# Peptides against a protein of PDB entry 5VZU: the designs that were tried, part 228

Target 1, 271 residues: chain A of PDB entry 5VZU
Amino acid sequence: GRTLEDIFHEHMQELILMKFIYTSQYDNCLTYRRIYLPPSRPDDLIKPGLFKGTYGSHGLEIVMLSFHGRRARGTKITGDPNIPAGQQTVEIDLRHRIQLPDLENQRNFNELSRIVLEVRERVRQEQQEGGHEAGEGRGRQGPRESQPSPAQPRAEAPSKGPDGTPGEDGGEPGDAVAAAEQPAQCGQGQPFVLPVGVSSRNEDYPRTCRMCFYGTGLIAGHGFTSPERTPGVFILFDEDRFGFVWLELKSFSLYSRVQATFRNADAPSPQ

## One batch from the design tools (peptide; made by RFdiffusion4, then SolubleMPNN)

Design b2_p30_2_s3 (from b2_p30_2, 11 letters changed)
Fold by OpenDDE base, seed 3:
Structure b2_p30_2_s3 (fold): chain B 271 residues (1-271), chain A 30 residues (1-30)
Amino acid sequence: as target 1 above (271 residues)
Amino acid sequence: NKLLEELEKRIREREEASGIKAYSLLPEPK
């Protein structure tokens, strides 16, 4: 009988063949686009640039990481049978940190799922509230006919009204225990492990992370059918490595900086 | 695998013809 390994191997071969066919069918119709590296900003979480990743069974991909204020984006430089080149494979909300539990509870997929879904709900609420404020402001500019209301005279400042008695009530200042903002321990990496049941193509991933953020990843069927955004976790390991946990897919993608220096790859200065 | 070897061969033929380095489908030899 076919082993699970045989089925997986056959499936991997088929996906590689599909990727090859997809990349090969365009040999005579290649549109070449120059890629520019985004300029680095001092407020960027890490240096923007090209990252080499493993995307599930589709093997190796290249993603451009860029920063856009409180958002980061991963843009596919390489396409695959599901997601074409130029699509945003990941969108990261840098406003919404994910606090990972202790290492023991990190093995629990349901705990990670709970944390991510709670953040997803907050993001949805913020989007609804921001939508309401934008709606109410446009309605009431009825044309106020500026009738020239006459210059009513400066009535004088009336006087010094009187004596109200000094009630002594010495209410003790209740010590508002300032919830000590735990200093964001920006320096010591937290121990990191994938939850049980999250597939990693390679177990060789960093076992320590700096910080995590809520994000969404793009998924689609073959030929970019039914594209949707799925919730996930962006894991910053270091300056040169990040990961993405695809929550619904129960998969992990690791991305490592492309160390190649490209001549003339800098974005033209905005004129 | 014969398929991976054939695909790798085609990638190398394209790399040579284009001068554009492509990723190997084969694991890098340790």
Scores: peptide ipSAE 0.011, ipTM 0.325, DockQ to the pose 0.033
Fold by OpenDDE base, seed 2:
Structure b2_p30_2_s3 (fold): chain B 271 residues (1-271), chain A 30 residues (1-30)
Amino acid sequence: as target 1 above (271 residues)
Amino acid sequence: NKLLEELEKRIREREEASGIKAYSLLPEPK
């Protein structure tokens, strides 16, 4: 039978040929859209901007990394036959940090899978609970038919009696031990290795990471058919590099900052 | 383009038959 390898090679050749046909036929029919760099915020995990991925059959992919409160997003600037440009290739939940085990246990794919799936289940539970609270709050706005109750007359306000004895109830301010959100320790970089059986297109990935977060990646069939979110790990290596481990696909995508200065690429100020 | 249409068809049929989505993210065979 055809091996997975044979199928992959045929698929790659056909994608390259399709790309060649598209570029050769549509040279005069390209629609250009201006892209804007997201504004940098002080609380952004790293500077937002353009990153280049060297993964998959298409060679070079460009992704815009942006921050949206406790979420980060990777938006495709380059489309591929499966996922068009403008789609969110990755969505990162910055509330759900992934703690990688020691370097020896990081090689175990099943351990990483366990950790990620446990976080996925917590995220699902939190979404269900938050959905129930939002559902119950909408039910109580029954239309109060404001029956026009008739104008009953102005009864006169009786006089203010004086005796304000100030009871000094010195209620001790209960020390709300604000659980000191342990300042997100700019964690000393930890040793990083991909699990056995996770593929990287380039074995030259950073061997130290700063922090990891739960995220989901977008996958689809050719022509953006049956799009779905798959669980993964966002890995921050440094200011200019991040990765995404596609857990179900057993794949790793490395992204590096595009070291280009774009003039007039700043988003117009929201009016 | 008839060749392009045929390539697109074959790719879809292959993805459907394999049950694998996003071949673009699959590892290169070693």
Scores: peptide ipSAE 0.294, ipTM 0.801, DockQ to the pose 0.597
Fold by OpenDDE base, seed 4:
Parts: sequence; structure tokens; C-alpha cells
Structure b2_p30_2_s3 (fold): chain B 271 residues (1-271), chain A 30 residues (1-30)
Amino acid sequence: as target 1 above (271 residues)
Amino acid sequence: NKLLEELEKRIREREEASGIKAYSLLPEPK
């Protein structure tokens, strides 16, 4: 019978062949859109830009990484049969750092799953609380009946009382100890390994990470049917590499910076 | 393209048969 391996291999070949057909057909009405690189900001976790990523049997794809305050976003530049180009393949919550255990405990998928799901529940609670505050504020604009303010008369200006002596209360300027913004310690690199049962297309992934964050990945059926967000872990390895662990799918995607320089790829300055 | 249509069909049928979205992200068998 066909092994599961044979099925995945066939699926990967079919995806590659589809990509080849789409790119090789001269009769395809292709809509070209100019892509601009996101502007870099000083507070960006790493330089934004193009990354090449792996998506199991989807193969090699291009993602634009950008930063949006306390969120990072991976936007698909390449589409696939499930998720078209321009969709946000990953959304990272930079407020929710994940602490990885030691290497021994990192091999335990259930431990990683526990940690991620606990963060997911915190994120859901924060979203519910923030939704309630936004909801209650809109309700109380009852119609302000414009009661005509009666013209109360101009009572006269009473006189200049004089000589209040300036009390020299020399309040010592309490030294506001400027809480030295501890320079964001470039977190000492932690040894990194994938949990047992997480599939990687390549075993050649970085074995040290700088930090991890909670995130969600986009999944959909063929033709972008029933799209949903699945929980995962964003792994920052270095300035040019990050990963995403798709927790429910037990898959790992490695992303590496595209080192190509593009002329005129910068976003036009907002005039 | 008839070949493309057939490939799209096979991918869809494979996802439907698995009941899993994004079949391509499933763990490859070892």
C-alpha cells in the first residue's frame, strides 16, 4: 500500500509541479504588484525584510517580516494552494515572551504545549477584558438633551486683595532616580532543540536561540477555505533567522533572510 | 490547464480525506 511517506512525497511533488506550471505558462494573466520593504525602526526586534521559509510539503516560500508596535507579522509574498499571497502567515505577540526550559525538557512536546496553551489563554483573557472596556464606553452617549443654559448674569469682579508673602518652601527636588532603562540585554543565547515529534523539513536549524514569543499561524483548506489561526512559537535565532513551531500541526518552519539587495525597494517616504 | 486542474483536485481530495486543513504542514513520516 502507499506509505504515508509516499503520500507526502507525492503531495510535495504535486505542489512543486503546480508552482512550476503557474510560473512557466506565458499565457497566464499575471498581475504584477510592486512590493516595498517595510521601513526599519530602532525598536524593531530585528531588521524587517524578506525571508525564505519552509512550510513542510509547500516547500520554499517568501515571507515579508514587519513590525507593528508590540506585534510582528509575516506576510506571504508567495502564495500556495491553501493560502494566497498577501495573507499573514504568522502573527507574533511580542508582549508574550515564551521561556524555553533546558534542552532535556525542550524535547518534551507536552511541556512546550502546556507553556504555549497557558500563554494562549492569557492572550484570550486580555482580548476579552479589552473588548469589554471598549464596549462599555460606547453605551452611555444617551441623547444629551440640549437644555438651554439660562443666561446667568455677569456678577462683578471683586477687588485685588494684596500681599500674600511668597513662602520659600524649598521643596528639595526629589531625585527622580531615572530608572535606568536596562539596555535590553541581548538575551544570552539559549541552547535550542525541537521537541520530539515536531517535524522539520531540514534538521539543519540553529541550535541556539535568543528569545521566543507566542504567535499564531494561518492555516486554511485548499482555495483559502475556512481560514483559522493555530497557536505556535516564534523562535528568534539571530538577526537573519527565525523559526515558527506550528504546535497543533507539530511542524517547524525555518526562515532565513534573503540577502539580496534591491534597488528602489524602500517604501516611499510618507509625504 | 488540465494538468493544473487535476493537481488542484488531488490536493483537495487529500485534504478532505485527512480532515486536516493545510495538509502540507502535517508531520512527514520518519
Scores: peptide ipSAE 0.319, ipTM 0.843, DockQ to the pose 0.601
Fold by OpenDDE base, seed 5:
Structure b2_p30_2_s3 (fold): chain B 271 residues (1-271), chain A 30 residues (1-30)
Amino acid sequence: as target 1 above (271 residues)
Amino acid sequence: NKLLEELEKRIREREEASGIKAYSLLPEPK
């Protein structure tokens, strides 16, 4: 019978052939879109910018990594047949750190799955609670027709005099040394390995990671049909490399910074 | 393009039959 591997191989061959057909057509209207690099902020987890993904058999995918407060976003610069350009391929919740187990337990896919699904459930609960607070706030603005109670002329209570001497209580400003949470120094990166049964395009991925976060990836059928968010793990390796583990797909995508300087690629300052 | 239409059809049918989306994210089979 056809194996899953045979089906995937045929599918990938058909996808490359489709890409070839589309790119070889002379009658295609090409539209060029200008891309701006996001400005870097001091609080950004790493410098935002273009990253090259090594996922899929036949393509380099380019994503733009950007930071939005407690969220990070990977936006597709290159589209594929399932997910078009401009879509958010990954969305990372920087509030929800994933703590990886020791190296032995990292080999267990079920352990990673447990950890991720527990975080997903917390995120779902927080969204439900926040949705209720927003809902209850709108319901109470029924138009109370406050009948204009006639303004009874409240008598002018007499101006009590001004003489309160300013006591110079020289309260020493206690130096609340805000313990600047020392930016968690780049401690020795945690040993990292993919779980058994997670597919990587290559085995050449970083074997240490700085930190991991909960995130979701966008998946869809061909032609962007039935798009959905699937749970995953964002893995920060270093300033120039991150990964994403697609939990349900049992796949790993490695992203490496595009080491190119672009002139005039900065976003125009808001006038 | 008739070939393209047939490829798109086969891809959709395969995605529907497998319940798996976004095969473009999968590495080549070993």
Scores: peptide ipSAE 0.240, ipTM 0.769, DockQ to the pose 0.614

Design b2_p30_2_s4 (from b2_p30_2, 14 letters changed)
Fold by OpenDDE base, seed 3:
Order: sequence, then C-alpha cells, then structure tokens
Structure b2_p30_2_s4 (fold): chain B 271 residues (1-271), chain A 30 residues (1-30)
Amino acid sequence: as target 1 above (271 residues)
Amino acid sequence: SKLLEELEKRIAEREKASGIKAYSLLPEEK
C-alpha cells in the first residue's frame, strides 16, 4: 500500500506541478494593482510593511502587515488556490496578549490550545457584552417636551448646624497589596519553541519571541469556498519577523520582512 | 487544461481529507 510518505510526496509533486502550470500559462491579460505601504505610526507594534513567508510548494507568499488601533492585519498580496489576494489571512487582537508558558510546557500543544481557547472565549464574551450596551442606549429618547417649568425662586435653605460627633472607629485598612503585575519588561525576549505536532517547514525559526497575541487566520477550500476564521497565535519574534500558529491546522507560518526599499511606495497622504 | 483540472481536484480532495484548508499552509518537503 502507499505509505503516508508516498502520498505526501505525490501530493507535493502535484502541488509543484500545478503551480508550474499556473505560472507558465499566464494569459497575456495581467491585471496590475499598485500596492502602497501603510504609513508607520509611533504606536505600531513594529514597522508595518511587506513580509514574506516561504511555504514549500507554494514558494513565496507575500503578506502586508498593517496596524489598525488595537488590531493588526496580515493581508495577502499573493493569492493561492484557497485564498485570493487582498484577503486578510490573519487578524491579530493586540488587546489579548498570550503569555507562553515555560519551554517545557510550550512543547505541549494541549496547553497552548487551552490558553488560546480561554482567550477566544473572553473575546466572545466581550463582543456579547459590547453588543448589549449598544442596544439598550437607543430606546429611551422619548421626546421630553421640555415644558418651561417656571423659575420658582431659590428659597435660601437655612444653614443647619454643626454637631455630628466624630466616631473614632479606626478599622485598620488591610493592605490589599495589589500585586502590581510588574510590567513584563518590554525588551527581554522569552525562549520560544513550537509545540510537538505543530508542523514547521523550517526548523530554523527564531528560538526567542518578544510578544504573543491572540489572532484568527482565514482558511478556505479551493476557489475560496466555505471561508472561516480559525484561532491562532501571532508571535512577534523581532522587528522583522513574526509567526502565526494555526491551532486547528497544527501548522506554523514564519514571515520575514521584505528588506527591499521601494521608492514612492508610501500611501498617498489622505487629503 | 485537463491535467490542471485533475490536479486541482486531487489536491483539493487531499487537502479536505487532511483537514488542511489553506493551500499556503501545506508543509515543505523536508
């Protein structure tokens, strides 16, 4: 019988061949779209821009990383058979930092899954609560016809007197030492390792990360069929590298900054 | 091409069977 390895090898060869056919059969009608780099903001987690992922038979994937307040987005610049160009491949919630455990527990996929699913549940609860507050506020503006109630004269309420005795009861305020969560020193990278069973294409990924955040990735069948968001972890390694762990897919995507300088690639200032 | 259509079909079937719903997420050949 064919081994799983034989099936995988055949599948990879067919993927490469499919890609070769696509790239070789470009009809002369190419549509070009200009890409503008998003402006950098001082509050951006890292400089926005183009990042490249290397994904085996797919070769080069290009993603634009951009920041939108407390959210980051990875937008596909290169399309694939599942997800067309211009789709948001990843959405990162910068409100929900993920704390990775120690290296030993980072190898446990179930532990990472637990942490991320707990954050996902919090995000869902916050969305439900925020939806409820927006609903209640609209109902009560009945037109209060402001009948001009006549200016009744300010009766000078008399200055009643002084006497209330000071009861001393010196209840010691128990020092609830709010353990000030020491602001995790923004500069020290944490040791990083992928969980067992998460597929990485390259074992040469950064072994130290700065920050992790909850995010969602876009997945779809061929032709962008049944698109859905799956939970994951955005991993900031450094200024020029980030990763995304796809929990349900048990896969890791590494992205590295495109170091090419583009002249006149800045977005036109919003007039 | 008929070859391309057949490749697309077989690939989509394998991706579906593996639970991989992103072409770009398939592992590299080691």
Scores: peptide ipSAE 0.143, ipTM 0.691, DockQ to the pose 0.510; fails the geometry check
Fold by OpenDDE base, seed 4:
Structure b2_p30_2_s4 (fold): chain B 271 residues (1-271), chain A 30 residues (1-30)
Amino acid sequence: as target 1 above (271 residues)
Amino acid sequence: SKLLEELEKRIAEREKASGIKAYSLLPEEK
């Protein structure tokens, strides 16, 4: 029978051919949309912007990385047959840091899987709890028919005199425990290696990482059929590189900053 | 093109048959 390898090889060849046909057709109706770079904020984990991903059978992908409070998003700038341009290919929860084990235990896929799935269950619990608070708050606005309470006449309460002696209650200035801004420890990068059985298109990935976070990637069938979120790990390597481990797909995507400067690419100031 | 339509169909059928979504994320064989 055909091996899984044979099937994937044939599939990749057909995807490349399909991409070639799409790009070589002169009669293609191209829709152009202007893209603006996200504004940078001081609290952004790294500078937002365009990143090139080198993964999968579609080859080079461009994503926009942006920060949204405690969430980061990778938005597809390049579409593929499964996921169109403008979709969020990755969504990162910056509240849920992943602690990688030592380098030996990082080779164990089952250990990484355990860690990620434990965080996924915490995220699901938090979503359920937050959903209950939002649900209960809407139920109690029964229409209080505000019956017009009759205007009882304001009795003129007499002007009692001014003699309030200022008690000098010297309330000790409660030491505002300055929440020590934990200095953004430019923590020494942790040694990093992909687990056994996680495949990468390129073995030339950074061997040290700064931080890891729980995230979800978007997966879909051809024509954006049955889209779903799959669990993964966002890996911050440096200011210009991040990765995503697709846990269920056992794959790794490396993203590198597009170093090109674009004129007039800044978002218009909100008026 | 008829070739494109046939490729799209075969790709969609293969993804459906394998149960693998987003074949685009599969690494190239070295």
Scores: peptide ipSAE 0.143, ipTM 0.688, DockQ to the pose 0.619
Fold by OpenDDE base, seed 2:
Structure b2_p30_2_s4 (fold): chain B 271 residues (1-271), chain A 30 residues (1-30)
Amino acid sequence: as target 1 above (271 residues)
Amino acid sequence: SKLLEELEKRIAEREKASGIKAYSLLPEEK
């Protein structure tokens, strides 16, 4: 029977051939669009910019990582047969940190799945609640007929008398229970391993991560058919590397910063 | 081209059967 390897080799060869055909046929019909690097902000989780993912049969994927308050976005710079350029391939909710378990339990895909799905449910609830508040707030703008309140005469402001003696109210120092600042574990990397059954292109991924966040990834069939968002985990390894675990696809995508410096790639200052 | 259409079809069918990104993550031949 065909091995899984045989199927993968055939698929890879056909993808390469398809890409070659596209490149050769449309050489004269290329539209060039200038891309601008997002400006870095002090509160950005890492420096925004271009990241490269290398995924076997698809080759080089370029994404732009950008930060938008409590959200991060991976935007495709390179299109593929499934998802065109300019699509938001990943959306990260920086409000919803994922705590990975210990290294032993990280090997358990079901444990990661549980954690991610619990966060997904919280995100869904917050969206429903925020939708109700936004809905109710619009309904009560009944037209306040501004009946012209008659101009009642300005009664003269009586003179402020002076002598407020400062009462020494010795308010007991209420024990401000110092809400135990959950130690800002922002800097301490934890051991990282992919769950069993999560496919990676290679085992050459960082074995330590700084932090993880809930996110969603875009998936689609060829020609951008049936596009949907699937739950996943954004994994920050370091300043130059992040990953995305596609939970339902049981796959891991590693992205590394494009080290090339581009002259004049800065976003024009907002006029 | 007829070749391209047939490639697209076969690729799309495999991706659909296996999960779209599963075939994207072939190990690098070292």
Scores: peptide ipSAE 0.156, ipTM 0.700, DockQ to the pose 0.449
Fold by OpenDDE base, seed 5:
Structure b2_p30_2_s4 (fold): chain B 271 residues (1-271), chain A 30 residues (1-30)
Amino acid sequence: as target 1 above (271 residues)
Amino acid sequence: SKLLEELEKRIAEREKASGIKAYSLLPEEK
């Protein structure tokens, strides 16, 4: 019988062929739009910009990494048959750090799955609580038909004089030095290995990571059918490399910074 | 092209049959 491997191999060849047909046809109406690089901010986890992905049969996948407060986003610059260009292939929650176990336990896929799913449930609880507060606040504006109580002319209460010298009790505002969580020192990177059964396009991935975060990846059928978010792990290796572990897919995507300099690629200043 | 339509159909059928919604993320076999 055909193995799952045989089916995947055939499918991958057909995806490559389909992409080749789309790109080689002269009768295709192509729309070009300018893409701007996001501005760098001091609080950005790494410099935002273009990254090349090493995943899938589609060859060179380009993703724009950008930061949005406590969230990071990977936006597809290259589309594929499942997920078109401009979609958010990954969304990273920088509030939810993933603590990887020791190197021995990192080989256990079930341990990684447990850790990620525990964080997923926390994120769901936070979303439910925030949804209830937003829901209760809207419900109590029943139309108070404030009947116009007739404006009784309240009498001019007399001008009591101004003399009260406010004592300058200079209560020093205690500097609540919000302990700026020291930017987690770029200490010695933790040893990193993929779990057994997580597929990677190549074994040439960084064997140390700086930090990991909970995230979700976008998955969809061909033609962007039934799109959904699947749980995963964003792995920061260094300033120029990150990965994403697709938990349900048992797959790893490596992203490396595009080192090309682009002239006039900066976003226009908001007027 | 007729070939493209056939490929799209076969791809969609395989994705549906396998339950995998991200064949684009599969590593290339060496």
Scores: peptide ipSAE 0.140, ipTM 0.691, DockQ to the pose 0.572

Design b2_p30_3_s1 (from b2_p30_3, 13 letters changed)
Fold by OpenDDE base, seed 5:
Structure b2_p30_3_s1 (fold): chain B 271 residues (1-271), chain A 30 residues (1-30)
Amino acid sequence: as target 1 above (271 residues)
Amino acid sequence: PPYIPVSKEERDKLFEKKLEEIKKEKEELL
């Protein structure tokens, strides 16, 4: 039977040709749009910004990483034949950490798949429960007929007097030893390896990761046909590098920060 | 994102098959 790898190889030429056609058709009519960097927040997992992705048949992609409370988003800056620019290529749930097994068990794709699918099911259950709470809350606003409650007269509550005694009680400042949150030991990152059968464009990926999270990637056919979300793993390597494992596609994408300093790339302050 | 050269139906079948394999392996380990 054809493997996913065989199928990807057979159609890689088609994707390259389509990408070439799309780029060449616009040679005479390029519209440039200004992109603003998202503001950095103290609670951001890493500094938001532009990352260069390298994976599979798409080759080079630029994504904007941004943080939105308990979610991170990778927004496509570069479009491709499947997913246009401006789409959220990855959505990361920072509430759902993925615990990678030991290095030996990380080579097992089935073990990673089990871990991810168990988290996916939890996320699905939470979404169903949250959908029910939102549904029940709308049903109970039956039109309460505004019976005009008669204006009962405000009884003048008497102005009780001024008694002033400043009790001095010098409560000792209990030294709340602020337990110095031990600076999150920049713990030796966990050893990291791709599972057997996960394709990478190159074997030059970080062999140590800081943390992983559940996420979903956007996938579609040519021309953005049948777009859907597929489960995956966001892997934080360091401040400047992250990966995404596309579980269903058995593919790995490495993203590296664009180190270029952009003058005036900050979003204008909301006036 | 990675290119999907397969129909949704073919991809879904491959993913379902893999999910069944994982379930079976989990049942064989219990």
Scores: peptide ipSAE 0.023, ipTM 0.569, DockQ to the pose 0.143; fails the geometry check
Fold by OpenDDE base, seed 2:
Structure b2_p30_3_s1 (fold): chain B 271 residues (1-271), chain A 30 residues (1-30)
Amino acid sequence: as target 1 above (271 residues)
Amino acid sequence: PPYIPVSKEERDKLFEKKLEEIKKEKEELL
């Protein structure tokens, strides 16, 4: 029977062929699109901009990182045989922080899978609840013809109900120790290691991370067939580096800031 | 990322199974 290795080799051969075809097409037609750097906002997790990604079979990828309130987005600047340029390769939910376990338990892929799938389920529940509120609000605009029922003068009955002294039942409010959301200690990075069985193109990745968030990555077959979102972990290492763990694919992508200063790359001010 | 040609159906089934396992583990802890 086909082994997973046979299927992987067949797929890698097809991917190499597709890359060759795409590379050869550059000789025939170049479409240029001006790219503007997103404006930086004070509340942005890091400075937005261009990042150089490296992962597995695709090699080099350029992604624009941008912030949209409580969401971050990686947009492909370079296309590949699976996903064309301009697609959102990653979407990060900055509301859903991933707490990584200790360094020993970070080697356990099943533990990371558990943590991510629990957050995925919470995100699905929040989407269902928010969908119901939006649905119920539309139904009640039946035009109730306000027939003006005549103002019968209801008499002011002055019932002076008596001075019932409420007993001081001093029920001690049980200190629900609201688990104080430990203020996100912005300063100290935690030790970081990839789980066993997660493939990295390079073992030279940062061994300390600042914080992690739930996210989804776009995956597709060759020619953008059957595009779907897969769960993953966005890992902020520092101001210039982030990663994405593709949970289903058991793969890691490292992205590093493009340090080149572009003249006139700022978005034109909206006139 | 490298597309692993695992059918969406097989992946979805694997995730559903893992979510059921997680739910069961939580019910056993309560």
Scores: peptide ipSAE 0.022, ipTM 0.556, DockQ to the pose 0.131; fails the geometry check
Fold by OpenDDE base, seed 3:
Structure b2_p30_3_s1 (fold): chain B 271 residues (1-271), chain A 30 residues (1-30)
Amino acid sequence: as target 1 above (271 residues)
Amino acid sequence: PPYIPVSKEERDKLFEKKLEEIKKEKEELL
C-alpha cells in the first residue's frame, strides 16, 4: 500500500509541477496590491510583521503575522498552488496555551495529538455554548399581550417546623490541591523537539521554545479546492521566529522574521 | 504546508480514527 511518505512524495512532485505551471503563466497581467504592516501593540505576543515561511517542498512563503486581541493570524502574502495570497494560513488562539511535555515525551506524536485534540474539543464546546447563548436571545420577542391577570392575595402561612438534631458528621475537607499554574517563567525557554514522524524541511529549527498555543491552519487541494481548517500548534521560539505544527499533515513550518525595513509600509491611521 | 496530502475523506477518516485512538487511550488511563 502507499505509505504516507509515498503520498507526500507524489504530492510534492505535483506541487512542484503546479508551481512551475503557475510561475510560467506569470507572463500575463500581474496585479499589484500594496501591503501595509499591522500596527504594533504593547500587548502583542511579538512584534507583528512579515515572516518568511519555510515549508519542505513549497519553498519560500511570506506571511503577515498580526494580532487581534486573544487571536493571532498569519495571512499569506505569497500564494501557492493550494492556497492563494490573502488567505489566512494560520489562526492562533492565544487563550489556549499548549503545554508541551518533557523532551522525551515531545518525540511522541500521539502525546502531542492528544494534547491538541483535547484543546480542539474544548474550543469546539466553547463555540457551541457561545452559539446557544446568542441563539436563545433572539427567539423570545413574542408579542407581550398584556393580559391583566388579577392580584390574588398574600396567604401568610407561618409554620415553624421543629427541632431536628445536630448530626456531627465531620466530613474531612478533601484538600483539592489546586494544581498551581506554574507561572510561565518568562526567562528560560523549554527544550523543543519535533515529534517522530513530523516532517520538517531540515533539522535546523530552534531547539528551545518560549510558549505554544492551539491554532488552526488552512489546507486546500490544488486550485483552492475544498478549503478547511486543520488543528495545529503555534510554537513561539523567540521575537523573530515561530513555527506551526500541522497535526493532520504531520508537518512543521518554520517562520522567520523578514529583517528588511520597508519605508512607508505602516498602515495609514484610520482617518 | 497548506496542502492536503490525501483526499478529504481519507484525511477525515484518519483523523476520526486518531480521535478514537485518543479517546480509547484516555479511557485506558482513567
Scores: peptide ipSAE 0.022, ipTM 0.609, DockQ to the pose 0.153
Fold by OpenDDE base, seed 1:
Structure b2_p30_3_s1 (fold): chain B 271 residues (1-271), chain A 30 residues (1-30)
Amino acid sequence: as target 1 above (271 residues)
Amino acid sequence: PPYIPVSKEERDKLFEKKLEEIKKEKEELL
């Protein structure tokens, strides 16, 4: 039977071969595309830009972080054997903040899984409801053929009278106590630890986070086979560092801002 | 990342080991 070691060897050979093929393809047709840094907006969670992923067997990954209203996106600048350059490696829903539990309960992978899957189900419900509204809205734009219905003079039906009594029943409006969403405490960073069984490359990750959001990560087999979105957690550590917890993969990816200043890397102003 | 039912750490260690082996083999061939 295939040993675990045999499966690893085969996968490793495939990964190395794929890396070699990708690197060797550079000799024949290097299409250089200029990458522009996204413009910074006042409402951006952090400054957009290039981030270096230092995780896993893939080696160096460069991701462009950009903000798009209530969504953030990580776009791969470097491809890997699974996911080519230009793909959105992470999509973050800035509407769906994840509240991490206390530091003790953060070690429980099942608790993090519960929290993330509950948010995933809410996002799915919102998408279904929004899809139904968009579907019903399209159905009503059937072309009203303006048949010129002739103006028949509807007769003045008469003035019947008087009497009905003033029943007073003062039903008290039940105060629906809107559960005040506790204002997201913008201030002090929360202690952060990875759940047990979530693999990081090393334990050298920030032990304090500012905020977390629901997101999805792109996963694929070698050669971009069977690409799918997997649920995860975007973790903002600081202005220059964020992480992504891949829930199903039980893995953590740390990204750090590329400190290199690029001259003329700004997007051309939309004329 | 590849969907393999093995810890990422074990994959990474095996990858690093094989990359070192391949580098060594390549240096011995040059």
Scores: peptide ipSAE 0.023, ipTM 0.440, DockQ to the pose 0.097

